# Peptides against a protein of PDB entry 3OGK, part 234

Target 1, 307 residues: chain A of PDB entry 3OGK
Amino acid sequence: ATPDRLSRRFPNLRSLKLKGKPRAAMFNLIPENWGGYVTPWVTEISNNLRQLKSVHFRRMIVSDLDLDRLAKARADDLETLKLDKCSGFTTDGLLSIVTHCRKIKTLLMEESSFSEKDGKWLHELAQHNTSLEVLNFYMTEFAKISPKDLETIARNCRSLVSVKVGDFEILELVGFFKAAANLEEFCGGSLNEDIGMPEKYMNLVFPRKLCRLGLSYMGPNEMPILFPFAAQIRKLDLLYALLETEDHCTLIQKCPNLEVLETRNVIGDRGLEVLAQYCKQLKRLRIERGADEQGMEDEEGLVSQRG

## One batch from the design tools (peptide; made by RFdiffusion4, then SolubleMPNN)

Design b1_p29_2_s3 (from b1_p29_2, 13 letters changed)
Fold by OpenDDE base, seed 2:
Parts: sequence; C-alpha cells; structure tokens
Structure b1_p29_2_s3 (fold): chain B 307 residues (1-307), chain A 29 residues (1-29)
Amino acid sequence: as target 1 above (307 residues)
Amino acid sequence: RRPPRTLNVLVLERDAEGRVTEVYDEQPL
C-alpha cells in the first residue's frame, strides 16, 4: 500500500506496522540499499493519521528527521514505537522521541543499527517518563548510556514489565533489578567470567516476578544464579548463553514450567529429550542453526531429524 | 562476542491440542 492510500482507507488507524527490507538483507543476500524509507509514511502519519498511537518499523531506513517529525506529530499520543532492525538514525532521533513522547509505553530498537552520539536519550527518558512498560534495545551497542538511568526508569515506571538491553555488566544492573519490582522479562546484560571471583554473581537478586529471561554470556558457573527461581521460568533465551549440551540439560531439568525456549544447535538431541521429559508446558522451541555450529562433529551437539 | 544471526532457524510450536508444527515466520517483537 502507499501512504496516501492507507490514510484515505483508514483515517482512524491506531496501529501501523511497516516492513521494509526482507530478512535476507541481513545476511548480504540483498544489497544494503534495498529497502524502504519511512519518510513518506512519517509525512502521512503527521498529516493524516492523527489517531496513530502505535508505530512499528521493521527493517526500514529511519532518519533523525523522520523521528523528529514523528515525535512532534504524535507527541504524548504515541504509546508504542518499535524500530525493529532499522537503520539510518542516531541517538539524536531517539532523544527527540523521548523528549516529545513523554507517555510512551513501549520503546524498541532491537537489532537496529545507529550512530551513538551520547546517552541523553536514556537520561531524558529516565527524568520524565512514568508510563514505560517495555524497553528493548536488545542486540544493540550502546557505550554512552548509564545503568543509573535504567535504575531511575525502573523506579519511576511502575508498569515496567519487560526490559531487554545490550552488553551492560550485570553487576551494574543490581540497582535496576532492586527497583524493577514488577519486571517479568529481562534479556541481555553481560556476564563476565572471573577466575579469581567465581561467585561474583551469586548474590544477584532478580525481581520476584521474573519469568522470562535471557542472560548474555551466561556459562555453567553463572547458571546456578537461576536455580532459586528456575521453577517460575516460563521463557528462556539461551541464544547467547555459553552453555554446552549438558549445561542445557541441567538447566532444563530445573525449569518444569518452561513454555518458550530459544537456543542454538548445542542443545543437541540429548537436550531435546530432556526438554520433552521435563518441560510438559513447552509451547515454542526456537533453534538457530549457525554455520559456526556445523563444524561440531559431535553428534550430541546437533539437532538431528530423530528428535 | 555474540555469534552472528542466521537464516537457518528451526521453530517448533505446540498447540493446545498437542500438535507440533514448524513455523517459519518470525513472531512480532
């Protein structure tokens, strides 16, 4: 559809999802320049879609000017912005969004590629937002944002239920976890093994309602931090965990209420057998089968057709 | 570093009736 046709057909549209580049573009199968700009859509939103409160751009080119226009056009009416695998913007565009959209409930930039100028966008969000329910910048690289701003968000946003972050050191998020009393989902962070301090993460206190979890770089030494609440875990993202097949088996056995598992081939047929045995509530299994795992000749580390 | 994402993804879903289906579409974020 064209923007003009959409507004004429649906003048009272509240939610818009646009898909640009196909999935194959992420893997150099399609030229990077092949994709849709959001500009004509943002123009149409600004002029004609005055009831729009939810915007989801997937694999689109988004400029700071586009974000600024969107922010000013929707202001406090914007409840959801998802920049899903988008590119072309900087943190200035994010700053405009959080400055003008003070009642935003969902802000997502998962897997987006952007230029980081500063951490002001997260600071502004922390200073003024009390409505946030979902914050997701999973699989992004932010070096200039503060974990203290994340803690402030958790303290001020009572409805905050899902937070996905980049590679924050997990110990820097202790204050965040203490403040995020209603948090149900957390993904990201960074667990860094320290041979001199094998128990450095054992005193981590997670939010009491946490049931969807994905800790990046979690190895077998860190995995025990989940055991006190493993029975309440409903979703695990192990895509970036450093767990071998046996570690998967150990963890899965402790998660009898697991509904969703996301992992890699390392789970193996053995892990799938254990999953079937212990996780009777399992509804979804996602396995990424990377080329890096094709070289593991060990039959145990591959999901075969027998499972 | 995190491993690169792949197009080779297996997604299995079990419905309320216990039927297992392979799903190729990415769930909405």
Scores: peptide ipSAE 0.416, ipTM 0.884, DockQ to the pose 0.416; fails the geometry check
Fold by OpenDDE base, seed 4:
Structure b1_p29_2_s3 (fold): chain B 307 residues (1-307), chain A 29 residues (1-29)
Amino acid sequence: as target 1 above (307 residues)
Amino acid sequence: RRPPRTLNVLVLERDAEGRVTEVYDEQPL
């Protein structure tokens, strides 16, 4: 459909989701220039979709100018912005969004590619937003944002229930976890093994309501930090965990209320058997079989048609 | 450290009746 057709048909549209390139583009199966630009849609939103409160761009090209126009056009009426696997913007565009859309509840930029100029966007969000429920910049590369701003967001946003971040050192998030009293979901961070300090993470305190979790680089030495609340876990993201088949089995056995599991082929048929035995509430299983797993075809960490 | 994303993905879903189906579409974020 064209933007103009949409506005004529649905002048009171509240939610818009646009899809650009398919997932196949990640492997250069689709030309880079095939990705749809959001510009014509943002123009239409600004002019004719004045009731729009939720915007989801998936695999689209988004410029800072597009974000600035969207921000100014929707202002405090914008409740949700999802830049899902988008590209073409910088942190200046994000700054415009958080500056003008002070009542935003959901801000997502998961797997988006952007140029990072500074950390001002997260600071501005921390200073002025009290409405945030979902913050997601999972699988992004921010180097200039502060964990302290994330803590401030947690203190100010009492309805904050889901936070997904990049590769923050998990110990830098201690203040965040203490402040995020209503947090139900956390993904990302970075667990960094220290041979000289094996108990580095053992005193990490998680929010009491945490039930959806994905810690990046969690190995078997760090996995025990989950055991005190493993029975509370309903969703587990192990995609970026450093767990082998046996470690998966150990953890899964401790999660009898698990509803969603996301992992890699390393779970193996044995892990799937354990999952079926212990996780009777399981509703969704997602297994990625990456190129790294192809090198381990001779190991037990292979999901076959049997599993 | 972080493995690259792949198109080779298995997604299984169990419905309320306990039936398991393979799903090919990505869930909305």
Scores: peptide ipSAE 0.408, ipTM 0.882, DockQ to the pose 0.423; fails the geometry check
Fold by OpenDDE base, seed 5:
Structure b1_p29_2_s3 (fold): chain B 307 residues (1-307), chain A 29 residues (1-29)
Amino acid sequence: as target 1 above (307 residues)
Amino acid sequence: RRPPRTLNVLVLERDAEGRVTEVYDEQPL
């Protein structure tokens, strides 16, 4: 479809999802000049889609100018912005969004690539937003944002239910977890093993409603922090966990209410057998079967068509 | 170290009737 045709056909459109480059683009399998700029769409949104409240760009090129135009055009009417695997913007574009869209409920930039200028966008969000329900910058590289701003967001946004972050040290998020009383989903962070302090994370307190979880770099030494609420877990993201096949089996056995599992080949056929045995409510299983240097060397860490 | 992302992904979904299907499309975010 073209932008102009969309607005003519659906002048009262409230939700728009655009898909640009296919997944293969992340592996350089398509030409660089393969189309995917949001600019013509943002122009059309600004001019003709005055009821639009939800925008989802997937694998598109998004500039700061595009974000600024979108922000100013939709302002407090924008409830959802998803920059899903997008590129071409900086944190200045994000700052424009959170500055002008004070009632945004969902802000996602998962797996997006961007230039980080500063942490002002998260600070601005923390200072002025009380509507946020979903914040997701999972699998991104933010080094200049403050965990204190995340805590402030949790304190001010009473409807905050899902937060996915990059590589924050988990101990820096203690204040956030204490403030996020209604949080149901958390992904990301960074668990950093310290051989000299094996109990480094044992006193970590999670939100009471937490049931969807993915802790990055969680190894077998950190995994026990989940055991007190493992029966409450409905979704696990183990993509970036440092768990072997046996560790997967141990954790899965403790999660009888698991509905969604995301993992890698390291789960193996043994892990799948355990999953089938203990997780009777499982609805979705996602396994990335890439070159897992650790899992590919062990036959137990391979997923076959047998399970 | 984070594992590299891959296109080789298996996605299985079970419906309310217990039928398992392989899904090729990425789940919407």
Scores: peptide ipSAE 0.438, ipTM 0.890, DockQ to the pose 0.425; fails the geometry check
Fold by OpenDDE base, seed 3:
Structure b1_p29_2_s3 (fold): chain B 307 residues (1-307), chain A 29 residues (1-29)
Amino acid sequence: as target 1 above (307 residues)
Amino acid sequence: RRPPRTLNVLVLERDAEGRVTEVYDEQPL
């Protein structure tokens, strides 16, 4: 489809989702410039799609100029922006979005690659937004954003229900978790094992409604922090957990209400058997295969055709 | 620390009737 054809056919379009390059681009099999720039679409949005409130770009090239144009064109009418696995922008583009789109409810940059200039975009969001429901920069690398701004967002955005972040130390998010009273989903962070302080995470207090969870680098020593509320867990993202097959079995047995599981081959056939036995409400299972093949000493950690 | 992403992804979904289907869905939930 072309931008002009879309606007002619659907001048009152409220939601737009564009897909660029396929997943194979993650393996450098496809040039970065392949799959398309958003520029022609942003131009069309600005000129002809005046009712558009939701934009989702997946695997596309997005410049700061594109983001600035989109931000100014839609302003407070923009409720959703998803930069899903996009590239080509900096945090200046994000700053433009949050500066001009003060009523944004969903902001996603999951798996996007960008140049980080500063943390001003998150600070601006914290200072002015009260509408945010979903914030997702999972699997991104931010070094200049402040956990304090995340806490401020949680305090000011009463409808905040889902937050996915990069590698924040979980202890720096204590204030955030206390403020995020309605939070149902959290993914990311960083659990850092400390042999000298094995209990450093045991006093971590999660939001009472938390039921969708994915803690990065959670090992078997940290896993028990979930046990007090494991029965209320509906979704687990274990993609970046440091759990072996037996640890998966242990955790799954504690989650009888699990509906969605995302994991890797390390769950093994044994983990799948345990999942089938204990998780009768399971609706979705996602397994990334092949990622662990280089390091697996034991055949037990592989999902075979048996499970 | 994070494992590399793969193209080899299995996604199984179970409907209300208990039927299991293989799907390809990469949408972030």
Scores: peptide ipSAE 0.411, ipTM 0.886, DockQ to the pose 0.403

Design b1_p29_2_s4 (from b1_p29_2, 12 letters changed)
Fold by OpenDDE base, seed 3:
Structure b1_p29_2_s4 (fold): chain B 307 residues (1-307), chain A 29 residues (1-29)
Amino acid sequence: as target 1 above (307 residues)
Amino acid sequence: RRPPRTLAVLVYERDENGNEHLEYDETPE
């Protein structure tokens, strides 16, 4: 479908979701005017889709100019922007979004690739937004943003319920967790093993309502930090955890109310058995097989055809 | 530290009626 055809058919469109082809295919096979680039869509949004409040681009090429045009066209009417696995923009584009769309509720950049110029976009968001409910830059690499701005966002956005971040040191987020009183979901961060201080994370205080969690690089030594509230966990993201099969079994046994589990093939048949035994409320299980596991289907600790 | 690229995804879902669904998806590159 072309942007022009869609706008004519749906002039009162409130939500738009575009899914592009995988990045490898996009660069080589998709003409600029078709599918892969958001520019034609942003032009159409700016001119004809004046009621649009939710935009989701998945695997699209998005430029700073596209973001700037979108931001100015929708301004405070934009409530949701999801740049899901997108590329082609810089933090200047993000700055434009948060500057002009001050009532944005959902901002997602999960798995997007971008050029980082500075941390101003997060600072601007912290200074002016009070509406944010969902912030997600999971599986991204920001080096210039401040944990203090994240804390400010938590303090000012009383409806903030879900935050997914990149590789922040978890201890730098202590202030954030204290401020985020209504937070239900947290993913990302970085747990860094310290042989000299094994209890480094044991005093970490999580928000009381936290029930969806995915701590990056969580190993068996850090896993016990979840035990005090494991019974209230409903969703676990273990994709980037450093847990072996037995560690999975240990954790799963402590999460009887688990509804959603995302993990890797390392869970194994044993982990699946434990999951079936202890997690009777399970609604969704996602298991990813990585490139490093190719040809290892018969090895111990991997999910077999029996699992 | 992070896992390599995903080659395949297995998804199990149980719906509101208790029906079980299984999906296997090879992630296109």
Scores: peptide ipSAE 0.289, ipTM 0.878, DockQ to the pose 0.499; fails the geometry check
Fold by OpenDDE base, seed 4:
Structure b1_p29_2_s4 (fold): chain B 307 residues (1-307), chain A 29 residues (1-29)
Amino acid sequence: as target 1 above (307 residues)
Amino acid sequence: RRPPRTLAVLVYERDENGNEHLEYDETPE
């Protein structure tokens, strides 16, 4: 089905999700000649999808022009924009989105590849948005955005419940955590071990409602910062943690209310045994195997089929 | 410091009815 056919069939469409590299089953929905470009869809959104409030592009090519057109077409009616593993845009495109869509509630750029020109987009968001609930640029490389703008967003957006960021030094986010009173989920940041200052992060104050967490580069020395509230953790992302099998066991046994765990193969059969023993409320487990990791064999530190 | 490219994903899910689901994917990309 072409975008125009879709709009005719669903004139009141409120949510659109497009996935790049369509499976054979989606062959009829996205013409091959369009490749992974969102342009034809943005054109259709602008012309015919006047009730659209949620847009999710996954593995698509998105230009700044596409973002600008989308922003102007939907303006304050756009509540959700997810650029999930997308490419082809710059921070100018993001600036257009936050400038024109001032009531956006969810803004996601997770794992997207883009050219960073400046940090103006986050500053603009901080200056004008009070509606934001979810901000996610997890696994991105922003170097020009200010943690102060993130703090301002937390102060102004009282419904902010989930924030996932890139490699901010965690200590630079102290103000953000203090301001984000309703924050339930935080992922990302950067923990930088300092052998000369082992207590560097021990005085971090997390939001009281925090129950979904993933701290990047968290090692066994930093892990104890979670212990005071480990019992309230419902979701844990350890994908970018620097924990070995035994460290996983130590942390998991302190999280009896864990519902979702995302980790790497390093958890091993031992970690899975501990998980089964202590986390009776577990609903979802995701284990990733990296290119540098051995197969899921019945070896020490590896997940086997028995586990 | 970040993990390398993901080659495989194992997902376990327990639904509201208590049914358990397991998915193994060697083509996560």
Scores: peptide ipSAE 0.272, ipTM 0.875, DockQ to the pose 0.478
Fold by OpenDDE base, seed 1:
Structure b1_p29_2_s4 (fold): chain B 307 residues (1-307), chain A 29 residues (1-29)
Amino acid sequence: as target 1 above (307 residues)
Amino acid sequence: RRPPRTLAVLVYERDENGNEHLEYDETPE
């Protein structure tokens, strides 16, 4: 369906989700001439979709101009923007969004590829937003944003419940965690092993309501930081953890209330058995297999078709 | 330190009715 046809059919549309398909599959839903670009959709949003409050672009090409147009068209009416696995924009586009959409509640750019010009977008968000509930730039590469701005956001946004970040050193987020009193979900960061300071992370204080967690580069030495509240954990993201099969088993046994697990093939059949035994409330399991695991399908510690 | 490119995803879901769903997706390289 074309954007113009959709707007005519649904003039009161409040939520729009566009999923770009891999090139071969895009032909059925998106005209070839539109490709994976959001531009025609943004034009339609700007002109005809005046009640739209939620926009989700998945695997789309999004330019700064597109973001600027969207931001100005929807302004404070925009509550949700998800740039999910998108590309083509810079931090200038993000700046436009946060500048014009001051009441945005959900801002996601997970796995998006962009050019980073500066950290102004996060600073602007910190200075002007008090409505934010979900901030997600998980699996992105920001080098110019400040942990202090994230702390400010946590202090000012009382409804902030979910934050997913890139490769921030976890120790730089201590202030953020202290400020984020209502935070339920945190993913990302970076745990860095230090042979000279093996306990450098043991004094981390997490928000009291934290129950959904994914710490990047968490190894078996850092894993014990979760043990005091492991029974409270409902969701674990172990995609970027550095845990072996036995480490998975150890952690899973400590999480009897686990509902969602995302992990890698290293969990193995043994980990799945432990999961079934200890996690009776499990609702969702996601297992990813990477390119480095090709040819190792028969090795111990890999998930088989029987598992 | 980041994991390599994902080649396949297995998703298990148990819905509110107790029905179990399994999805296996091999993403093109």
Scores: peptide ipSAE 0.276, ipTM 0.872, DockQ to the pose 0.472; fails the geometry check
Fold by OpenDDE base, seed 2:
Structure b1_p29_2_s4 (fold): chain B 307 residues (1-307), chain A 29 residues (1-29)
Amino acid sequence: as target 1 above (307 residues)
Amino acid sequence: RRPPRTLAVLVYERDENGNEHLEYDETPE
């Protein structure tokens, strides 16, 4: 549908999701020409969609101007913005969103490609937002944002339940975890091996309600940090974990209440057997095969039809 | 550190009725 047709048919539209055409891309690399332009839609939103509170752009080209227009048009009525695998904007666009949409509850830019100018957007969010429930910049690379702002967000947003981040050193998030008392989901971060300090992460304290988790670069040495609360884990994202087949088996055995598992082909038939044996509550399993991996056939460490 | 681009995805789901679903997709983009 075209924007004008949409507004005429649905003048009281509350939620809009636009999906651009998918294109082949490298992992975590979104081409600049990914998807279609949101500009015509933002124009229509600004003019005619006065009830819109949720916007989800997937694989779209989004400029700072588009974000600025959207922000000003919807202001505090905007509760959800998802820039899912989008490109074409900078952190200035994000700043505009958080400046004008101070009641935003969900802000997502997962796997989006953008130019980072500064960390002001997260700071502004920290200073003025108390409504945030979901913050997601998973699989992004920010170098100029402060973990202190994330902590402030956690302190001020008591309904914050899900946070997914990029490559923050996990120890820099200690304050965040302490403040995020109601956090149920965390993904991302960066675990960095220190041969001289094997117990570097063992004293990491997670929020008491945490049950959905995906720690990036978690290896077998770091995996034990999950064991104290493994029984309450409902979802694991192991896509970016550094776990081999047997490591998967070890962890899975400790998660009897696991409902969702996302991982790579390395889980193998062995891991699937263990999963079936120990995780009776499993509802969803996602297995990805990378370009460097062999086919999902009857090979050691690979998923086959036997699993 | 991160794996290369995904070539295929296998998804298993068990719904509220206990029905099992399997999807294999070689176009996960």
Scores: peptide ipSAE 0.263, ipTM 0.870, DockQ to the pose 0.533

